Peptides against a protein of PDB entry 3WG5. Designs and how they scored, part 37

Target 1, 218 residues: chain A of PDB entry 3WG5
Amino acid sequence: LAKNIVYVAQIKGQITSYTYDQFDRYITIAEQDNAEAIIIELDTPGGRADAMMNIVQRIQQSKIPVIIYVYPPGASAASAGTYIALGSHLIAMAPGTSIGACRPILGYSQNGSIIEAPPKITNYFIAYIKSLAQESGRNATIAEEFITKDLSLTPEEALKYGVIEVVARDINELLKKSNGMKTKIPVNGRYVTLNFTNVEVRYLAPSFKDKLISYITD
Target 2, 218 residues: chain A of PDB entry 3WG5 as posed
Amino acid sequence: LAKNIVYVAQIKGQITSYTYDQFDRYITIAEQDNAEAIIIELDTPGGRADAMMNIVQRIQQSKIPVIIYVYPPGASAASAGTYIALGSHLIAMAPGTSIGACRPILGYSQNGSIIEAPPAITNYFIAYIKSLAQESGRNATIAEEFITKDLSLTPEEALKYGVIEVVARDINELLKKSNGMKTKIPVNGRYVTLNFTNVEVRYLAPSFKDKLISYITD

## One batch from the design tools (peptide; aimed at target 1 A49 A80 I105 I121)

Design b2_p15_8_s2 (made by RFdiffusion4, then SolubleMPNN; from b2_p15_8, 9 letters changed)
Fold by OpenDDE base, seed 5:
Structure b2_p15_8_s2 (fold): chain B 218 residues (1-218), chain C 218 residues (1-218), chain A 15 residues (1-15)
Amino acid sequence: as target 1 above (218 residues)
Amino acid sequence: as target 1 above (218 residues)
Amino acid sequence: KVVYIEPISFETVYR
């Protein structure tokens, strides 16, 4: 019996145009192989909003389920990472991780102080993040508070409040717990029931380009 | 009968990228020898949050139990040191030590005053530290108060409140008291029962590089 | 205008 393939790839660091290229490459590989899903191990402090929105669109256009997994323990889906997660087919978190803190800023001043975004931009992203939550059937009130209160949550809190779907220690537990779940957003116009009963896990390595970019952004 | 090996190494001073290298080196040596555990004698006032998070991840990825031991008397696991401890397989403290004071800052001004972290960052680390506590089955309320109240605890208080597992005067007492305890987080996906009945203690010395870095940062 | 959804620059966070 042909094994269903699940790809696993890591995306770590700031969200930039290069991060979009990583998402696009990884998802494309998994699509080409008609994988059951791709799991993206995400560890990000945030980054650029434009790159984030492009990544969300790329995930939503995926021909296969994209699972965002905040991993390993100690990782976060902070800021832009939360938007990416909320735009995905399933969110998982490892124990010891966090999600949230989504308030947009214009950057940092020379003295390291935050340059606040004007109300117009803040309100735009409030609407945007609420829309992502509503579309995925996740907690839109908490999604708004990720901005308005700079809220961050533990995996247990995020699960309890209906922000995420799975708390899992590793890929094996994630596959076990998410088996039989429906995607929170459509894949090719349909909600997919995940089937992880007979799965081969394939790890995708960063390309040479991805490694170089990671080296430059660290 | 082959003696179970327990490594002991010291990490002292500010948490930096160099401190990560020390943790990585020491844990790697102990992993290569399939040690029963490594005990890290920790004395730190804190340091960089990025280095701290990387150290936590490295500990959690360890193939063997990593015991953080706040030692000697007069030492502290302050600030970043508390996060590292909460991310470890077991926490011990010597009498006369302290743990806590975890509120993040952006640094010090030219006049030596603290530059406060914005609420976004503070809330991120509240979620992060609570997640570490919850994952390890330690007191998440106290972990939060390490930030929100800048709380610091004695060994006796930390033990009483379920922040740490052992109060011990020296390595021998630590081994004796922790013998038969389960790790507070998994090792390779499993909670390990510590076996210190027939143990050889091996002390790891700082590398030449570690000595040089310690000399530069002091 | 480049909007940053704050890269929490952990590099500048101490403690």
Scores: peptide ipSAE 0.108, ipTM 0.417, DockQ to the pose 0.114; fails the geometry check
OpenDDE base, seeds 1, 2, 3, 4: peptide ipSAE 0.030, 0.106, 0.101, 0.036; ipTM 0.272, 0.391, 0.432, 0.273; seeds 1, 2, 3, 4 fail the geometry check

Design b2_p15_8_s3 (made by RFdiffusion4, then SolubleMPNN; from b2_p15_8, 7 letters changed)
Fold by OpenDDE base, seed 4:
Structure b2_p15_8_s3 (fold): chain B 218 residues (1-218), chain C 218 residues (1-218), chain A 15 residues (1-15)
Amino acid sequence: as target 1 above (218 residues)
Amino acid sequence: as target 1 above (218 residues)
Amino acid sequence: MVVHIEPISFETIKR
């Protein structure tokens, strides 16, 4: 009986258009092989809102479940990473990671100070992040507070408040704990029950292009 | 006899991950409707290299010809825009536009000065842009000089030197002049002869998301 | 460090 395959890929660093390409490539590979799911090990301090929104859209259009796993310990799904997580089919976090701090900014001034986004932009992203939370059945109040209060949560807090679904130390524990869970958003219009019984885990490595761009954006 | 459809869309501003989404959305719509081609009216001062490379890849994977049209007069395909153009199936420019100035930089310092890219990055993009030019049968020497000399060309110069294929004042002239031309790169593995006889032109508008992101990145 | 092919990059989310 052909083992259900679960793909695992790592996305680290700033969220950019290249990060989108990485998501797209990884998800596409997993889709082509009819994987049970793909787990994206995410470690990001944030990045570009435009890339973030595209990544969210790509995840939402995935033919298979996309699990965002904030990993390893010390990693974060900060800022743009939080939006991506909230737009995914399942969120997991390793102990010692963080999620939140989603206040949009226009960038950094010459002196390194943050250029604040005008209220219209802030309000847009408040509405956007709340929508992601609501659509995924996650805590929309806290999602808003990720922006308005620049709130950042531990995995335990995030789980408690219904922001995420799983706290797991490693891929094996993640698979075990998420087995039988329903995706928080639809896959091809249907909520999917994850089946991680007798799965083969396949790790995807960055392409040459991925390696180069990561080098340039770091 | 169902008129061949040509889509026209505008992409203006900095090249970012959102710009990629715009390209992707526009091309996808045109693909779905089996358009003869899509013309992208491009006006950009440049932007991110990662987004640029993703856009180039998306264009190269298009199921239909993608024509980059530097438009309107006063517009530019500067920096990242040049790479995108060189990665496309056909380049057109309106009189009074420019192309070139492709030197990679790491960004801007606090005082607004350019942070120069290390030689390894510069050399990478030299090789990359030359490859785009060569693959499309365009002038690889000038493509390199877009970087090494920060060269910028008028449409007339670009045409003369074999960087672009068409100088056109408007969409109608572009369609007329490009009718019967072969794409400079393959579409689904084949060089396509453009057929713009009896075409219906359909204009694509930015999505709400596109409008918002453009507002944020401008 | 992000490579930009000239113009100004906007960071929309906190590092």
Scores: peptide ipSAE 0.094, ipTM 0.381, DockQ to the pose 0.140; fails the geometry check
OpenDDE base, seeds 1, 2, 3, 5: peptide ipSAE 0.094, 0.029, 0.085, 0.049; ipTM 0.378, 0.319, 0.372, 0.350; seeds 1, 2, 3, 5 fail the geometry check

Design b2_p15_8_s4 (made by RFdiffusion4, then SolubleMPNN; from b2_p15_8, 9 letters changed)
Fold by OpenDDE base, seed 1:
Structure b2_p15_8_s4 (fold): chain B 218 residues (1-218), chain C 218 residues (1-218), chain A 15 residues (1-15)
Amino acid sequence: as target 1 above (218 residues)
Amino acid sequence: as target 1 above (218 residues)
Amino acid sequence: MVVGIEPISFKTVKR
């Protein structure tokens, strides 16, 4: 029987191979306990595309719903973070957060200028992000514009345009608002109706390694 | 008598000589058991052209239908992966995947910029990819644009344009949808009607070597 | 910070 447990974990910083490890660990813990869901409080400026794609795959292979929550106020799901969100079972944003700006780049020059991605790569990620949006029933046109126009949205705009599902000030409001919602992608082949009635909220702490790496990358 | 067996194997990562060995091994196993088909779950960013061409040849020499399935969600059949798919007996894609971006390159410069292929090479692969599309009755115009426009497509677009045959969420849906379809290229000189009624699905595990190489190339 | 895309490489090996 699914326990009335919802896990909450924080992922902050650049998306890297280590971030994948964090997602994997957190989701695995929640899966093992047969949680109702896991909420990932996400704050990222972006990061590596390869790591991002691996994270999306890991989310979509989850045995339980994975909710991406752009939190706290001032946080963003920028670039890679947007892809991750669009690949998840539900997206929530706190007031004062942002999502978008997904244009791929090769990196930064020595002078700090962006090295533009060639059209091949840009078109690849346009297709990819549109596919994520379409799969999840979210606004594919806006998803494309996250790349082509470097668009960033407020929570209200994102909700209005059908990019996200919930605006919530905190975890309690998120649970309340998302109670009874269907996941935007399947869990084990089925769209799951979230049940957050009488749930225990469990916070997963960052590991020592997580703390150390966060310290190094910050 | 052909056994009601369908093999499933995963090929992930860059297309290399090792990837050829994987295809060869998997197809050979399925051939030996006289399987109804083999499904290759493909997730690749591309790779080597020589390895790609060898893989296409190996597929087209198969004694059984080879189905390329771009899976799981978030996966791609990018660049070399598209060629491989177009050379196969049937293409399927999961929601949230992509196909295309086939422009040949010589490599990457030290600064990460693409070294463009000379026109001679580009034209060679335009002819090659068009030939694969034409042979398989798939959209040759789009195949060309995969190179000339660096086009990438969602599953829905690819299906709409006649690049692929099936969009499926999982293996079971794939089997259901492709049941009764004819292969897009011949098997031993004949177009085969797929029969997935009462099939046993057998998963082929990556060898230890496969795991090791995947670890190294990741 | 923009998604660092590791390049999709389709390398034509000089025969």
Scores: peptide ipSAE 0.045, ipTM 0.305, DockQ to the pose 0.140
OpenDDE base, seeds 2, 3, 4, 5: peptide ipSAE 0.034, 0.024, 0.023, 0.071; ipTM 0.293, 0.277, 0.250, 0.283; seeds 2, 3, 4, 5 fail the geometry check

## One batch from the design tools (peptide; aimed at target 1 A49 Y83)

Design b2_p16_1 (made by RFdiffusion4)
Pose (drawn by RFdiffusion4):
Structure b2_p16_1 (pose): chain A 218 residues (1-218), chain B 218 residues (1-218), chain P 16 residues (1-16)
Amino acid sequence: as target 2 above (218 residues)
Amino acid sequence: as target 2 above (218 residues)
Amino acid sequence: SSVTPFSPITFPTVSS
């Protein structure tokens, strides 16, 4: 009961209704165990707007800080993953990862051709991504460009431009650098200082169902 | 005189990429065997827009008539399934089935809440559903109400209002009543008269991949 | 029975 606990979970692949269930399951475990924070290792090339908005909402309502960590090297928080990141308490990127490219689309034709959205819906997601950035004190100008310019950024660029808070190689380095940082959004109405000294790290294994479903959608 | 071959397939559940694959697989089989028609027993609560549009497109390119049959009793062709029906060559409904209820939403939230669709998406789907109805000679005024009023119809109501062509209990009654009917959209440029005199019915089983995906869904 | 309205918007899948 007198421990400092950080949960680490993994989320890979398309953001879907099942991805929401994962976020909810992992975050719920951390909440019920009074964790200092949960670190989500995120690698997503794309996903659905409805599941993305549900995840952002679940993060906003989280009783503990949610740290989105674009990891491992070569991972991306592209498309839906970018909103999830902008909607969270702290963003960390591992070296060689990517963030951005969030243009909303109606989806893919028989060809694999891109089915664009009506211009106004593009304006809707611009307003939504600007809102997430402003609510978290992040660079809304760049966030808008994730859509309008299909802008994508490396870790160092994302840090310089004020989109993320940490560049870290691994969980230990992430804990060291983010220790003492305020969360970019509140936890239950209050901005919180992260205490990662003398912390127990607990890894949450993805279930059989997680790995299988992810593989199939792949 | 001649022996006419009719294929029958079942398509159930949410409309997704796998559903497009089912439509493409079943239709390709019927085309290669020079079938008079393929009948799809459709039961769907809804699904994704891009897959629905890809299915409508696949049906438009079909070299043989595609008859959408809302079957069994209790089934529905709601939301995305309504567009598939309106985009097809002939629509049949079994007693106790439903069609309509197509108001677009961005999706469902955590607590039963619904994420509203911006007006542009709503107007976009109004134009699209009116267009499918106009192209097939079905009631565009009522089709709009599938969206603007979330209108849902019984089979008897759907026939009366000119949204569908046939009310049938089974495949036998469907072939009997639809024999001699012109298709509502062309097959390769010409509106085909359906010849169901001297008919061989062939049932297509769902593949291993089909069954696996649906068991996971159940 | 329940009805599931569309999920009309998705995002592109990005390739590395």

Design b2_p16_1_s1 (made by RFdiffusion4, then SolubleMPNN; from b2_p16_1, 10 letters changed)
Fold by OpenDDE base, seed 1:
Structure b2_p16_1_s1 (fold): chain B 218 residues (1-218), chain C 218 residues (1-218), chain A 16 residues (1-16)
Amino acid sequence: as target 1 above (218 residues)
Amino acid sequence: as target 1 above (218 residues)
Amino acid sequence: RKVVGLEPISFKTVQR
């Protein structure tokens, strides 16, 4: 019986234009192989809003399900990572991870204090994050509170509130728990039921360029 | 009967990228020798949050149990040290040590006053520390209060509140008391029962580089 | 264009 392939790739660090390139590359590889899904092990403190929006679009344009997995333990889908997760086909979190803290900022002052975004920008991202949540059938109220209250959640809280779909300790548990789940957004215009029976897990390594840039940006 | 090996290494001082390298090196050595566990004698006032999170991840990725032992008497797992402890397989404290004081800060002003972290950061770390506590089956309320109240605890208090697992005066007492305990988080996907019967204790020394950098950063 | 950041800051957990 032809083994269905599930790709797993890691994206770690700040969300930048380079992170977009990583997402694009990983998803493209998985698309080319007609994978059952790609799991992106995400660990990010956040990053650029422009890059984030491009990543969300790239995920939503995927020909295959893109699962955001906040992994390993201690990882976060912070800020931009939360938007990315909410824009994806399925969200999983490992125990010991977090999601949230989505308030947009203009940057940091010399003293390290946050330069607040003007209300227009904040309101834009409130609308944006709520839209992502609504489109995916996730908790839009909590999504808003990720901004308005700078809320961060544990996996258990996020699952309880209907922000995420799976809590899993590892890839095997993720595959087991998400098997038979429908994607929270369409893939090629249809909601897909995930089939993780008899799958081969293939890990994608960062390119040399990916490693180099990650090393420079960390 | 093949002696099970327990490694003991000291990590002292500020949590930095170099401290990560120490943890990584020590754990890697112990993993290579298929040690029963590694005990990290931790004495830290805290340090960098980024380094701390990486250390937590490295501990949680360990192929063997990592025991954080706040030692010697007078030592602290302060701030970043508390997070590291809460992310580990087992926490022990010697009498006369402390744990807690986890409120994130941006730094110190010229007058030495703390520059407070904005709510976004504080809330992020509240979620993070609670997640570590919950994942390890430790007291998440107290973990939160390590931040919100800048709480610091004695070993007896920490044990009483279910923050830590062992109070021990020395390595021998630690091994004796922790023998037969389960790890508070998985090792290679399984909760391990510690076997400290017939163990050889091996001490790892800091590398020359470790000594030099510690000397510079202290 | 002012770049909108979506990140927590690197913070220190140092008690002096």
Scores: peptide ipSAE 0.159, ipTM 0.391, DockQ to the pose 0.161; fails the geometry check
OpenDDE base, seeds 2, 3, 4, 5: peptide ipSAE 0.030, 0.028, 0.031, 0.036; ipTM 0.303, 0.268, 0.256, 0.309; seeds 2, 3, 4, 5 fail the geometry check

Design b2_p16_1_s2 (made by RFdiffusion4, then SolubleMPNN; from b2_p16_1, 10 letters changed)
Fold by OpenDDE base, seed 5:
Structure b2_p16_1_s2 (fold): chain B 218 residues (1-218), chain C 218 residues (1-218), chain A 16 residues (1-16)
Amino acid sequence: as target 1 above (218 residues)
Amino acid sequence: as target 1 above (218 residues)
Amino acid sequence: REVVGLEPISFETVER
């Protein structure tokens, strides 16, 4: 019986072009092996909007389901991380994690103060985040408030409001709870029912390049 | 005789996540039709580093040759545009265009002054741009100087120094001059000899979404 | 950690 493989890979830190490379590499490996799914353990304070949009697009083009798992406890899918989650096939969060705070900024001043984005940019990302929520059948009102109110939610709140699909303490609980769920967006034009019966969990480690980049961007 | 199709698409403005979407869409269309190549008419002052790196990766994953053509006269492949060019299968420039000025910055202050990138970031992009040049057999020393000296070159200088492959006034001259050239990086693991004998030129227009995004980002 | 609403590490746009 060909063991259904589920890949697990960690992405931690700021969302940058390097983060896109990590997503692309991990998803490509899982696609090549015809995995049942890939779970990305995500812990990010945010990052670059362009990288975020590219990551979302890469996830949407995936031949296999991509599950965003905000993990470990204490982690966040903040700002760009929330967009990525909303663009994915399934969102899970561990207890003690957070999601939200999606207000776009232009950057930081020399004194560390935030440079606000002009209304045009803010409105663009409001429309964008709402579209991601609507396309995935998630709460578009809350998605907007992630920007307009800089709202952050607990896993329990996010589940309650229909932002995420699963609260799970670990990979095993995630697999158990998400087994039989349909993806919130299509895979190759079809909504897929996840089958985590008799799965082998395969962990992907960061490449040497990924490690070097993470070291440079920290 | 199945007409060899060459696609031509324009990308103008700042390199953003939206620019990635344009590249991805255009390349995907050309891939689906098994085009001989796609020519991207590029005019950019630069933009986001993360979007740039994603675009480079998308080009490198293309099933068909991607030619960057700095066009029309007066256009530039500045900053991020230079990286994209160096990551492509072939670079062409029209007379009166420029390439270079690749120094990374963190952004602009409220008064419009540049916020300098820390040495760690600058050194990272020096290594990155040199790798793109080396991988494509282009001048890595000049690529470094695009950052360290904020160097910009004319088409004639860029050709002379081995940064680009073609100087051409228009698409027809580009096709003529590049016919029989090998790609500077592989396509699906192989260096491809361009065949522009009896080609149909097909222009791709921006999508409604692309137009809207360009309007919002300007 | 506020989303650096990605101030693009903008590559210096030459066009001022």
Scores: peptide ipSAE 0.055, ipTM 0.306, DockQ to the pose 0.288; fails the geometry check
OpenDDE base, seeds 1, 2, 3, 4: peptide ipSAE 0.030, 0.032, 0.031, 0.031; ipTM 0.321, 0.295, 0.263, 0.268; seeds 1, 2, 3, 4 fail the geometry check

Design b2_p16_1_s3 (made by RFdiffusion4, then SolubleMPNN; from b2_p16_1, 10 letters changed)
Fold by OpenDDE base, seed 1:
Structure b2_p16_1_s3 (fold): chain B 218 residues (1-218), chain C 218 residues (1-218), chain A 16 residues (1-16)
Amino acid sequence: as target 1 above (218 residues)
Amino acid sequence: as target 1 above (218 residues)
Amino acid sequence: REVVGLEPISFETVKK
């Protein structure tokens, strides 16, 4: 039986191999304690596609629901963050946050210009992001437009379009609103109904390594 | 006498040398028509520091007020965009937008990790952003924290902290709210009181080059 | 392997 425990952890900054380690650590801790869910407070401008894909895979392999919460106000789930959100069991956003802008790039030139990804790469990520949306019952058309139009959405728009499931001001409102919702993707092969009645909220602090990495990547 | 004309132009994507050309073109057109102001609808994740500094300089040299408007909802004035905003005659934000995250980086490593800027560079930009805030009568403490804490703010927070001057849902509300405001920096050596009574709004379209560049940088 | 970046917020100081 899932303990009426919900873990909350913060992931901020660029999506890198180190961010994967953070996700893995946080989810593992919550799994070990048989938590009802983990909420990842996400604030990211984007990052590496490889790291993003690994994170998505780690979320999909989670033994517990992983809720991506774009938080606090002013935060974004930009680029890689959008993919991660779309790969998760539930997406929430705080008012004043954003999601989208998912176009892949090869990097930045010496002059700071974007090096555009070849059409083959762009098309790959279009297919990938659409698959995430489709698998999670979210708006695949908008997911594509996150790439093709570099679309960014408010929480209200994202909710309206069926990109996200919850708009919440804080953890308590998130828990209240998401209570009784089914996960948008399976947990251990089954869609789970979230139970946030009488839950204990446990906050996970960044490790020293996480802090160092955040310091390096932020 | 300033014609009761306000130009509106959109700048989206990374701040590069090409973005400088866009700013220069848009401002020049508005200057030539002796517009009351130009509103730049800005949506940027950041970009190059050199290009940013050139854009700030171009704004400061403008013969007309340059209003940076973080728009539409979901947009950001991130990183370089924050500097540009702080260097402008007036800052507005739409609800659901963000500003901040101004830490300088040297770029991205081959593994997509941020290459941290040396302390000397970071300190330079702290001084620079603080100067922009001080010169414009905006919150220099928060400006510093945009770098040192990678702080991002909502429009409501930014207004509350004295980072921005207007929260507006659209151009009409922006014009209404900013009417009678003084520019936060001088125009041709003088602080100008904005006159948006009976104004004609003229939209500038991106040039083909601007579209191509936006296509390349977005 | 071409590292595909997803548009990060970047503020790059390009030293010429």
Scores: peptide ipSAE 0.038, ipTM 0.315, DockQ to the pose 0.153
OpenDDE base, seeds 2, 3, 4, 5: peptide ipSAE 0.041, 0.034, 0.063, 0.050; ipTM 0.276, 0.302, 0.297, 0.330; seeds 2, 3, 4, 5 fail the geometry check

Design b2_p16_2 (made by RFdiffusion4)
Pose (drawn by RFdiffusion4):
Structure b2_p16_2 (pose): chain A 218 residues (1-218), chain B 218 residues (1-218), chain P 16 residues (1-16)
Amino acid sequence: as target 2 above (218 residues)
Amino acid sequence: as target 2 above (218 residues)
Amino acid sequence: STVTPFTPITFPTVTS
């Protein structure tokens, strides 16, 4: 009861309805265990807008900070993952990862051709991504360009431009650098200072169902 | 005189990429065997827009008639399934089935809430559903109300309003009533008259992949 | 009957 606990979970692949269930399951475990924070190791090339918006909402309502960590090296928080990142308490990127490329699309034709969205829906997601950035004090100009210019950024660029808060190789370095940082969005109405000194790290294994469903969607 | 081959397949659940694959697999089999028609027993609550549009496109390119049959009783062709029906050569409904209810949403939220579709998406789908109805000679005024009023219809109402062509209890009654009917859209440029005199019915079983994905869904 | 309305918007799949 008198411990400082950080949960670490993994989320890989397309953001779907099932991905929401994962976020909710992991975050719920951390909340019920009074965790200082939960770190989500995120690697996603794309996903659905509805599950992305539900995840962002679940993060906004989280009783503990949610740290989105683009990891491992070579991972990306592209498309839906970018909004999830902008919608969270703190963003960290591992070396060699990517963030951006968030243009909303209606999907893919028989060819694999891109089915673009009506121009106005592009404006809707621009307003939504600007809102997430402004609510978290992040660079909304660059965030808008994730859509309009299909802009993608390395870790160092994302840090310089004020989109993320940490560049870290691993969980330990992430804890060291983010220790003392205020969350970019509130936890239950208050901006919180992260206390990662003397912390117990607990890893949440992805379930059989997680790995299987992810593999199939792959 | 001649022996006419009719294929029957079952397509159930949410409309997704796997569903497109089912439509493509079942239709390809019927095309290669020079079938008179393929009948799809459809039961769907809804699904994804891109897959629905890909299915409508696959049906337009079909070298044989595709008959959408809302079957069994209690089934529906709601939301995305309505567009598939309107985009097909002939529509049949079993007693106690439903068609319509197509108001687009961005999706569902955590607590029963619904994420609203921006007006541009709504107008986009109004134009698309009116177009499918106009191209097939079905009631475009009523098809719009599937969206603007979330209108849903019984089989008897759907026939009366000119959205569908046949009300049938089973495959036997469907072939009997639809024999001699012209298709509502062309097959390779010409509107084909359906010949169901002297008919061999062939049932297509769902593949291992089909069964696995649906068991996981159940 | 139950109805599930569309999920009309998705995002591209990006490759690194």

